# Designs tried in a protein design run: peptides against a protein of PDB entry 2AKA. Part 229

Target 1, 299 residues: chain A of PDB entry 2AKA
Amino acid sequence: MEDLIPLVNRLQDAFSAIGQNADLDLPQIAVVGGQSAGKSSVLENFVGRDFLPRGSGIVTRRPLVLQLVNSTTEYAEFLHCKGKKFTDFEEVRLEIEAETDRVTGTNKGISPVPINLRVYSPHVLNLTLVDLPGMTKVPVGDQPPDIEFQIRDMLMQFVTKENCLILAVSPANSDLANSDALKIAKEVDPQGQRTIGVITKLDLMDEGTDARDVLENKLLPLRRGYIGVVNRSQKDIDGKKDITAALAAERKFFLSHPSYRHLADRMGTPYLQKVLNQQLTNHIRDTLPGLRNKLQSQL

## One batch from the design tools (peptide; made by RFdiffusion4, then SolubleMPNN)

Design b2_p30_4_s2 (from b2_p30_4, 17 letters changed)
Fold by OpenDDE base, seed 4:
Structure b2_p30_4_s2 (fold): chain B 299 residues (1-299), chain A 30 residues (1-30)
Amino acid sequence: as target 1 above (299 residues)
Amino acid sequence: SEEKQLQQTLEELEKFIEELKRKQAELAAQ
């Protein structure tokens, strides 16, 4: 059986190329989170490279269709510059920034037009994610005062689709009841059928507090559950700590923590990748018959 | 079988992808 994720990637690329991305309910995982929730760090941990724009304020300003492909070689390709192979992931970061600015201008505006990035790596499972702009209440720079609503409207274009799974990224060191990711997920998925919870910053929780009840799916139940991760700290990022070393530290964190030790085999970035690959594959299988029927009606 | 139906669906989707690529090439040539 052909790998279903690469097939959907070809569909995504074809639809992006003809400008029809907005009208098709493709099986996909949209990544949602508040600003600084750790969303970009989760994605970089999957690749094992620093390649996403970083900074203060709204960093992701266009949807990023991130297509991870298991390969013997490591390189990236953009749909907008076909045939150019990027082996330096710093150049990948710069290309995302340049392509974002080309469409949005210098005012730090947003655009619903996706950037399509494919990353080939021996260190990834086949996985496609749509990284969405971080939810924010505070305009930065020359952003319009209604930027919060513009971002929300953009997110709603993805997360309202029935075939869209939602990767809701929430920091543990903030009130999870007030998580922007979980709020938007609850709005469009009130029964928690399409939502996968990711809890970041578990290492930054106050002493004597833990997210055990959330991770055990007891506080805010999701059918697909929660997965805790430990991203690199800002100090670790600034110190250029290797992601492989960070993944080892993450494993050690869960194994050594009294509240999480019993969950450790169902936590961390490698487990999250595996779960997302499996869930996306199964979701594609379940969705493809319906997608075929829709496409046949348009021919 | 479910597997046969899935395979047929994949083949149809592949044909659709090739048709979309053709249309894209036609649009790019205009």
Scores: peptide ipSAE 0.187, ipTM 0.743, DockQ to the pose 0.497
Fold by OpenDDE base, seed 3:
Structure b2_p30_4_s2 (fold): chain B 299 residues (1-299), chain A 30 residues (1-30)
Amino acid sequence: as target 1 above (299 residues)
Amino acid sequence: SEEKQLQQTLEELEKFIEELKRKQAELAAQ
């Protein structure tokens, strides 16, 4: 059986190329979370490279369709730059910034037009994610005063689709009842059927506190459950700490923590990748018959 | 069988992808 994820990738690329992205309910995973929730770090940990824009405020200003493809070689390709292979992931970061600025202009606005990035790597499972702008309440710099609503409206274009799974990224060092990711997920998926919870910053929780009840799916139950991850610290990122070393530290964190030791085999970035690959593959299989019928009606 | 139906769906989707690529090439040539 052909890999179902690469098939959907070809559909995504074809639809993006003809400008029809908005009308198709393709099986996909949308990544949602507040600013600084750790979304970019989760995605970079999958690839094992620093390649996403960094900074203060809204860094992701366009949807990023990130297509991870398991391969013997390591390189990236953009749909808007056909035939150019990127082997330097710093150049990938710069291209995302340049292509974002080309469409949004100088005012750091947002655009619903996706950037399509494919990353080939021996270190990834086949997985497609749509990285969405981080939810914010406060405009920064030259951002429009209604930027919160613009971001929300953009997110709603993705997460309201029935075939969209939601990767809700929430930091553990903040009140999870106030999580922007879990709030938007609950609004569009009230039964918790399409939502996968990711809990970041478990290493930054106050002493004597833990997220055990959340990770055990007891506090805010999701059918697809929660997965805890530990990203690199800002100091580790600034110091260019290797992501492989960070993944080893993450494993050690879960194994050594009294509250998480019993969950350690169902936590961490490698387990999250595996779960997302399996969930997306199964979801594609289940949605393909309906997608076929819809596509036949549009031709 | 469910497997045969899935295979048929995949073949139809592949044809659809090739048609979309053709349309893209036509648009790029304008």
Scores: peptide ipSAE 0.150, ipTM 0.724, DockQ to the pose 0.521
Fold by OpenDDE base, seed 5:
Structure b2_p30_4_s2 (fold): chain B 299 residues (1-299), chain A 30 residues (1-30)
Amino acid sequence: as target 1 above (299 residues)
Amino acid sequence: SEEKQLQQTLEELEKFIEELKRKQAELAAQ
């Protein structure tokens, strides 16, 4: 049986190439989170490489369709520059920035037109994610005063689709009840059927506080539950701390923490990757018959 | 069987992908 995730990747690429991206309800996972929620770090931890734009304010200004493909070799390819293999992930970062600026201009505006990036790696499971711009309330630099609404409208183009799963990324060191990611997810998925919660920054919570009730799905219940992760600190990123070492530290964190030890086998980045792969595969299987019927009606 | 229906769906989607690629190539050659 052909791998279902690569099949949907070929559909995504074909539709992107013909400009029909906005109208297709493809089975996919949209990643939503406030600025500094740890969204980019989660995605980089899946790849095991630093490759996403960094900076102050809105770093993701176009949707990034990130297609992870298990392979014997490690390289990246962009849909907009077919045939060019990137083996240096700093060049991948620079290409994302350049391709973003080409469409949005120098004023750090946003565009709903996706960038399609495929990463082949022996260290990934097959997984496709759509990284969306971080939600913000305050324009920074040359951003338009209505940037909050522009971002919201862009997110709504993805998360309102019936076949879109939502990876809601929220930091634990902020009020989770006020999480922008969980708010937008609840707006478009009021029954919590399509939303997967990711809780970052569990290591940065105040002493004597924990996110146990959230991670046990008792506070803000989602059918697909919550997964806690521990990302590298900004100091660790700037110091080029190895992601493999960070994953070992994450495992140690959950095993040693009194509030999380009993959950440790259902926490962390490796478990999140496995869950997302399984959920996306099952979701594709369930939605393919309906997708076929919809595509046949458009031919 | 559900498996046969899935396989048929996959084959139809593969054909659709190839048709889209063909249309894209035709548009690029113009």
Scores: peptide ipSAE 0.131, ipTM 0.709, DockQ to the pose 0.531
Fold by OpenDDE base, seed 2:
Structure b2_p30_4_s2 (fold): chain B 299 residues (1-299), chain A 30 residues (1-30)
Amino acid sequence: as target 1 above (299 residues)
Amino acid sequence: SEEKQLQQTLEELEKFIEELKRKQAELAAQ
């Protein structure tokens, strides 16, 4: 049986090419979280490369459909420049920035028009994620004063869809009860059926505090549970610390921490990638009959 | 069987993708 994730990727590409993205509730995972929650770092840790825009304020300003494909070769392709293979991931970052600015202009505005990026790598599992703009309350630079509401409206176009799973990214060094990601997830998924929790910055928690009750799914229970991760620090990113070394440090963190040692085999970026692959595959299988019926009504 | 129904669904979706590509090519030739 062909991999279900690559099939849905071909559907996503076809709908993006005809401009009809709005009418189909495709099975997908939308990534949501506040600014600086660590969303971009989680995605880069899956690829093992630095390739996402970095900076202060709103970094992601268009939806990024990130299609990870397990392959013997390593390269990236954009839907908007078919036939160009990128092997330098710095050029991938520059293309995301240029294509974002081309549509949004110089005012750092947002656009609901997706960028479609496919990454082939021997280091990834088949996985598709939609990275969405980080939630913010404060306009940066020339951003319109209503930018918070524009971002919220854009997020709602994805997360309100029945076939959309929600990857809610929350930092552990902030009040989890006030997490922007968990709030928006609870608004559109009040029973916690479509939400997967990711807890970042576990290494930055105050001494004598931990997120054990959250990670054990006891505090804010989600049917799909929570997975803790440890991303590179901003200093490590600026210093170009190797992601493979960071993943080894993440494993060591969970194994050595008194509160997390017993959970260590169900934590970290490699486990998260495996869980997301399985969750998306199963979700596609469950939603395909409904998708078929909808498509047949449009033919 | 559920497996046969899934396989039929996959074949129908593949045909739909090819039809969308055809329609896109027709629009680009206009």
Scores: peptide ipSAE 0.116, ipTM 0.699, DockQ to the pose 0.491

Design b2_p30_4_s3 (from b2_p30_4, 13 letters changed)
Fold by OpenDDE base, seed 1:
Structure b2_p30_4_s3 (fold): chain B 299 residues (1-299), chain A 30 residues (1-30)
Amino acid sequence: as target 1 above (299 residues)
Amino acid sequence: SEEKKLQEIIKEMEKFIAELEKELKEEAEK
């Protein structure tokens, strides 16, 4: 049986090329989270490379369709520059920044036009995610004062679609009841059918507190549940801590933590990758008949 | 039967995508 995720990847690329990416409800996972919620770190941990723009304020300013493809070789390619293989992931980061600036200009505005990035790696499972701009209330630089609403509107274009799964990334060291990610997910998915919760920054929680109830799906129940992860600290990122080492530290964290040890086999970045791969595959399978019918009606 | 149906859908989708890719290639070569 052919892998379903690569099939949808080809469809995504084709629709992006013809400018119809917004019109078709493709089975996909949209990643949502507040600024500094840890979205970029989660995605980079999947790849095992530093390749996403970093900085203060709104870093992701265009949707990033990140297509992870298991391969014997490691390289990246962009849809907007086919034929160019990137083996230096710093160059990947620079290309994302350059391509973003090309469309948005110098005012650090946002654009709904996606960047399509495919990463081939032996260290990834087949997985496609759409990284969306982080929700923020504070404009930075020359951003328009209504940037918060512009971001919200952009997110809504994705998360309101029926075939869109929502990866809601929330930091544990903040009030989860006020999570921007969970709020927007609840707005468009009130029954919690399409939302997968990711809890970051579990290692940064105050002493004597834990997110056990959330991770056990008892506090804010989602049908698809919650997965806790531990990302590299900002110090680790600045210090160029190896992601492989960080993943080992994450495993150790869950295994050694009194509140999470019993959940350890269902936590962490590797488990999250597996779950997302499976859920996306199953979701594609479930949506393909309807997608076929829609496509046939357009032919 | 469900699996067979899925395989048929996949084949149809593959053909559709291949046609789109061909059209895009032809347009790019003009």
Scores: peptide ipSAE 0.363, ipTM 0.863, DockQ to the pose 0.586; fails the geometry check
Fold by OpenDDE base, seed 3:
Structure b2_p30_4_s3 (fold): chain B 299 residues (1-299), chain A 30 residues (1-30)
Amino acid sequence: as target 1 above (299 residues)
Amino acid sequence: SEEKKLQEIIKEMEKFIAELEKELKEEAEK
């Protein structure tokens, strides 16, 4: 069953090559969250490498189709530069930035045209995610005044699709009722059938507060539930703290926290990766018959 | 060539679907 994800990856690549990605309702997971919600950190933690653009404001400006493939070797490949293998993940970061700028220009605008990145690693499960631009209300630099709506429209192209699962990333140190990720998910998935909640920044909550009710799926229930994670601090990122060490610290956090210890086996980045792999695989299985019929009717 | 690739992928999908349907049927009969 794990081979279903690579199969869908091949479909994604083929349709991307012919420019028909927008019309296909392929089984996928779209990652949504406000700026600074910890979305990029979650994705980098899956790979165990720093490879996503960083900075203030809108960092992700094109959809990034991130295809994780379990392999004995570690390298990355872009669909737009076939045959080039990247082993230095800083070069991967630079290529994302360069390819983004090539399409969007110098004004820090956005484009709905995805970047397709495949990462082979022994440290990943087969998993495909679409990293979407962070939701924002404030234009920065030369961005158009309607950038908020442009981002929203871009996100809607993905999250409105019936075969799209939604990874909603929300920080725990903010009011979850005002979470941009959960708001957009509720709009397109009112019954919470397609949404997986990720709660970041649990280590940054005010003293005497916790997100137990959220993580137990009692506050804002989602059929697929919530998974808490603890990412590296900005200081740790700037200091290039090893992601493996951060994962150990994350595990320790959940085990030692009075409010979360009973949930610890269903929390953290490794568990999230496993859940996403399983849910995506099952989702592909459920949707493939319908997808086949649709494709056959279009050919 | 791209059309050929798509056809090959569709055939692979059909194979996987058939295998999955078989597995699900076997599990339901247990």
Scores: peptide ipSAE 0.035, ipTM 0.608, DockQ to the pose 0.061
Fold by OpenDDE base, seed 4:
Structure b2_p30_4_s3 (fold): chain B 299 residues (1-299), chain A 30 residues (1-30)
Amino acid sequence: as target 1 above (299 residues)
Amino acid sequence: SEEKKLQEIIKEMEKFIAELEKELKEEAEK
């Protein structure tokens, strides 16, 4: 069987090239979360590289279609500059920033026009995610006062689509009941059929508190459940801690934590990646007949 | 079978994508 994810990747690239952004209901996973919820860190943990823009305020200002492709080699390519292979992931970060600024200007505005980035790596499973701007109420730079609503409107263009799965990223060290990610997911997916919960910052929770009830799917049930992860700390990032060491530390965290030990085999970045790969593949399989029919009707 | 049906759909999609990619390439070369 041909890999379904690469097939959809080609379709995504083609439609992006013709300017058809969110109009077509492609099977995809949209990543949503509040500012500083850890979305970028989750994605970087998959790759094991620092390649996403960082900073204060709204960092992701355009949708980023991140296509992870398992390969023996490690490099990145952008759809907007085909043929250029990036082996330095710092340059990848800079290109994202430059391409974002090219479209939005220097005022920190947002644009619904996606950036398509493909990352080849031996450390990834085939997986495509659409990283969306973080939800926030605080304008930065020259952003308009209604930036919150602009972001929400942009997100809604993706998450309202029936074939869009939602990766809702929420930090454990905040009130999960008030999670922006879970709120927007519930708004468009009230039965929790399309939503996968990711709980970050489990290592930053106050002493004596845990997210066990959430991770056990008992507090805010989702059909597809929750997966906890421990992202690299800022210290780890500054120290350029490699993916192997970070993954080992994450594994150790879950195994050694009294509240999470029993869940350890269903937690962590590697498990999340595997689950997402499987779910996306299955989702594509389920939606492909409908997509074919729709395309045929448009021809 | 469901698998056979899926394979047929995949083939159709591949053809569609290939044609679209060809068109895009031709437009880019103009």
Scores: peptide ipSAE 0.379, ipTM 0.871, DockQ to the pose 0.684; fails the geometry check
Fold by OpenDDE base, seed 5:
Structure b2_p30_4_s3 (fold): chain B 299 residues (1-299), chain A 30 residues (1-30)
Amino acid sequence: as target 1 above (299 residues)
Amino acid sequence: SEEKKLQEIIKEMEKFIAELEKELKEEAEK
């Protein structure tokens, strides 16, 4: 049986090339989170490489369709420059920045037009994510005063679709009840059927506090539950701590923490990858009949 | 069976995708 995720990837690329992105409800996972929620770090941890733009404020200014494909080789390809294989992930980062600037201009505006990036790697499971701009309340730099609403409008184009799963990324060191990711998820998925919660920055929580109740799905229940992760600190990133070492540290964190030890086998980035792969695969299987019918009616 | 039905859908989708990819390739070559 052909892998379902690569099948949908091909469909996604074809529709993107034709410019029909907005009209199709493809099975996908949209990644949402506030600025500095750790979203970029989660995605980079999946790949095992640093490849996303970094900086203050809104870094992701266009949707990034990130297609991870398990392969014997490691390289990346963009849909907008098909045929060019990137083996240096710094060049991948630069291409994302260049392609973003090409469309949005120098004013750091946003565009709803996706960038399609496929990464082949022996270290990934098949997984497709749509990285969306981080939600913000305060414009930075030369951003327009209504940037918050522009971002929200862009996010809504994805997360309102019935076949869109939502990966809601929230930091544990902030009030979870005020999580931008969970708020938008609750708005479009009030029954919590399409939302997967990711809790970052568990290692940065105040002494005497923990996110156990959240991770056990007891505080703000989601049908698909929560997974905790520990990303590299900014100090670790600046110190060039590799992702492999970070993953080991993450495992150690969960195993050694009194509040999380019993959950350790259902926490961490590797487990998150596995869950997302399975969830997306199953979701595609469930939605394919409806998608077929829709395509037949529109063509 | 449900599995056979799924396989049939997959085959239909594969054909559809292949046709789209062919059209895109032909347009790019013009």
Scores: peptide ipSAE 0.360, ipTM 0.863, DockQ to the pose 0.578; fails the geometry check

Design b2_p30_4_s4 (from b2_p30_4, 15 letters changed)
Fold by OpenDDE base, seed 5:
Structure b2_p30_4_s4 (fold): chain B 299 residues (1-299), chain A 30 residues (1-30)
Amino acid sequence: as target 1 above (299 residues)
Amino acid sequence: SSMEQLKKEIEELKEFIEELEKQQEELAKL
């Protein structure tokens, strides 16, 4: 079963190379959330490295197909520069920025054309995620006034696909009923069959408030439930706090919090990785027969 | 060509699915 994710990754790369990315209903997980929801931090916590572009506003301007592959070695490879192995994750960040700017230009525009990044690591489970641009209502800098609609259209190209699982990332320190991630997920998955909720910033909630009812799946029920995570603060990132130390702090947070202690074994980034690997593997298995038939009809 | 590579990957996928189906059938007989 562990070989299913790598197999689908090879198919995804082959289709990406032909330019058919939009028309393929491959089993995948699309990551959706508002700006500053913590999506990039969740993905970096999976890898255990800082490698995603950082900044204000819309940082992700192209879909990033992130293929995590368990391996004895640690390196990254891009589909657009096959044969180059990246061992420095700062070079990975710079390549994402450069390849983004090459296609979108200097005006901070967006493009629906994915970047395909494969990361080999001993510290990851096999997992494929599509990081999507953060939803925004306010154009920043030289962004076009319709940028909200352009982002929405781009997201819809992924999340409307039946074989797409949705990782809806919402910050706990904001009104969950107003979560952009949960709104778009509810629009395309009204029965909550394809959506996994991630609640970030649980450590930044106001005193006397908690997300217990959300995490217990009582407030806005999803069939696949919710997983709480605690990411590094911006101060921790700027201070170069190690991700391993952050994961230990996350575990301590859940174990010590009165409202979350009873959920602690079903919370945090390591549990999220495990759940996503299992969910994706099962989803691939269940969808592959239909995918085979569709692919055979297109040949 | 990219199309030939795609065809190869599709055939590998079919073979892999068939092997999984066979393994599941064998496990269901136990």
Scores: peptide ipSAE 0.031, ipTM 0.567, DockQ to the pose 0.062
Fold by OpenDDE base, seed 1:
Structure b2_p30_4_s4 (fold): chain B 299 residues (1-299), chain A 30 residues (1-30)
Amino acid sequence: as target 1 above (299 residues)
Amino acid sequence: SSMEQLKKEIEELKEFIEELEKQQEELAKL
């Protein structure tokens, strides 16, 4: 079963190379969330490295197909730069920025053309995620005035697909009923069959408030439930706080918090990775017969 | 039977991927 995610990764790479990215409903997890919801921090916590573009406004401007592969060695490679191994994750960040700018131009526009990044690491489970642009209502800089709709249309190209699981990332320190991630997920998955809720910023909630009812799946029920995570603060990121230390602090947060202690074994980034690996593996298995039939009809 | 069928499906998909990779290599040589 561990080989199913690498198999789909090879399919993704093959389809990306032939330009058929649009037509094949590959089993995947699309990551959706508003700007500053904590999407990039969740992905970086999986890798244990700072490697995603950072800044104000729309940082992710192309879909990023992030293929995590468990390996004895740590390095990254891009599909557009085959044979180049990146061992410096700052160079990975710079390559994402450069490859984004190459396609979108100077106007900070968006493009639906994916960047395919594979990360080999001893610290990851086999997992493939598609990071999508953060939903926003406010254009920044030279962005077109309709950028909100362009982002929405791009997200819809992924999340409407039947074989797409949705990782809906929502901050706990904002009104969850108004979560852009949960709204778009509810639009395309009204029965909550494909959606996994991630609740970030649990450490930034107002005193005397908690997200217990959400995390217990009582407020906005999803079949696949919710997982709470604690990302590094912006101060921790700017201070280059070690991600391993941040994961230990996350575990301590859940264990010590009165409202979350009883959930602590089903919370945090390591548990999220495990759940996503298992859910993606099972989803691939369940979709393989249909994929085979589609592939055979295209040959 | 279900596991054997799944194994067969995985091998068929691997063969298909290998064929696609080969076709891409041939196209890159032209």
Scores: peptide ipSAE 0.021, ipTM 0.521, DockQ to the pose 0.570
Fold by OpenDDE base, seed 4:
Structure b2_p30_4_s4 (fold): chain B 299 residues (1-299), chain A 30 residues (1-30)
Amino acid sequence: as target 1 above (299 residues)
Amino acid sequence: SSMEQLKKEIEELKEFIEELEKQQEELAKL
């Protein structure tokens, strides 16, 4: 059986190349969350590389279509510079920044025009995610005062689509009832049919507090449930801690934590990646008949 | 052209969908 995710990736690339990205409701997973919610860290934990822009404020300023492809080799390719293979993931980061600045200018503005990045790696499952700008109420630098609304409007272009799954990333060390990710997901998916909850920063919760009720799907029920993850610490990032050591530390966290030990087999980055691969594959299969009909009407 | 590539990818997708639909119909008969 041909892999459904690579097939949709080829369609995404073709539509991106012709500038028609907006009109086709392609089956995809949009990643949403507040600023510093850990979205970029979740994506980097899948790859096991530091390749996303980092900094203060809104770091993701364009949608990033991240196509993960399982391969024997490790490299990245951008749709905007076909044929250039990146083996240094720092160069990948710099290219994202340069390509973002080329379109948005230096004023840290946002653009709805996606960057398409494909990452080949032996450490990934086939998975496509759209990383979206982090929701924020505070303009940074030369950002317009209405940047909150501009980001919201950009997110709405993706998350309102029926074929869009929503990866709602929320930090556990903040009030989850007030999570921007869960709020926007609930607005466009009130029944929680398209939303997958990711809870980050479980290791940064205050002593004597836990997110057990959320992870057990008791506080804010989602049909697709919640998955807790432990991202690499800033110290681990600065120390260039490898994916294997980070995954081992995350596994140890869940197994050793009194509140999460019983959930440990349904937690962590490897489980999240597996769930997302399966969910996306199934979602593609379910949406393909409708996509055919739309494509036939446009030809 | 990018349009010719898109048309090709659409046709490949149609063929794949038709095969999936056929398989689903066969599975629903079991």
Scores: peptide ipSAE 0.020, ipTM 0.500, DockQ to the pose 0.063
Fold by OpenDDE base, seed 3:
Structure b2_p30_4_s4 (fold): chain B 299 residues (1-299), chain A 30 residues (1-30)
Amino acid sequence: as target 1 above (299 residues)
Amino acid sequence: SSMEQLKKEIEELKEFIEELEKQQEELAKL
């Protein structure tokens, strides 16, 4: 079966170029989670590069449509910078920051207008994700006092769509019942049909505690289940620890942990990437008839 | 134009769906 993800990516780019992205219920995966939940680290671990903005507070201030494309070469392209190939991923980070600031201004405001980034790499599976601003209750700098509601309203524009899958990213070292990601997912997907749970920071849980019941889908059941990951620590990121070494450490973590060893083949970043590729491919196939009919009515 | 590209991608999607439907019909006859 030919790769359906590249076909939907071309449709997404074409609709973005005509300003109609908001009106299409394209099959996609929206990434949601609180600030510091580990969303950016999950996405960077797929690519194997540091390329997302870093900092305190609201880092993602526009939706980032991240199109991963398996290729023999490694480079990035922006839809707003057609024909420019980026081979330095630090320049990719700087371009995301510059393009964000160009639209939002210096006040660290938010905008619902997506940034479209395509990354070609031999280390990725074909996968499209929409990284959304992190949910927060605390304005930073010159942000408006209602920034929490502005972020929520932006997220709702994506996650309410029937063809949107939800990647709910929650840290294990916090009360999962209080997870902003799972709360918003439960609001728009009360039966848990569209939601995939990601549990980060499993390595930062208190001694004698574990997330086994969550990962076994027993505590807060989702139809699509949960996948645990171990991201690089902030110290590892600041120390420029290699992502390949971090992925090996993640595998060792699951294999050596008494509570997770029996789940190890269904955990970690490589398994998450595979599951997301399969889930998105299947979701595209299931939605294609409806998408065809909608597209035909717009011509 | 972006509109011409969109039309092209829609036609490619239609052709792909039609080929899938044809393959399913062929498999259902076996």
Scores: peptide ipSAE 0.041, ipTM 0.563, DockQ to the pose 0.062

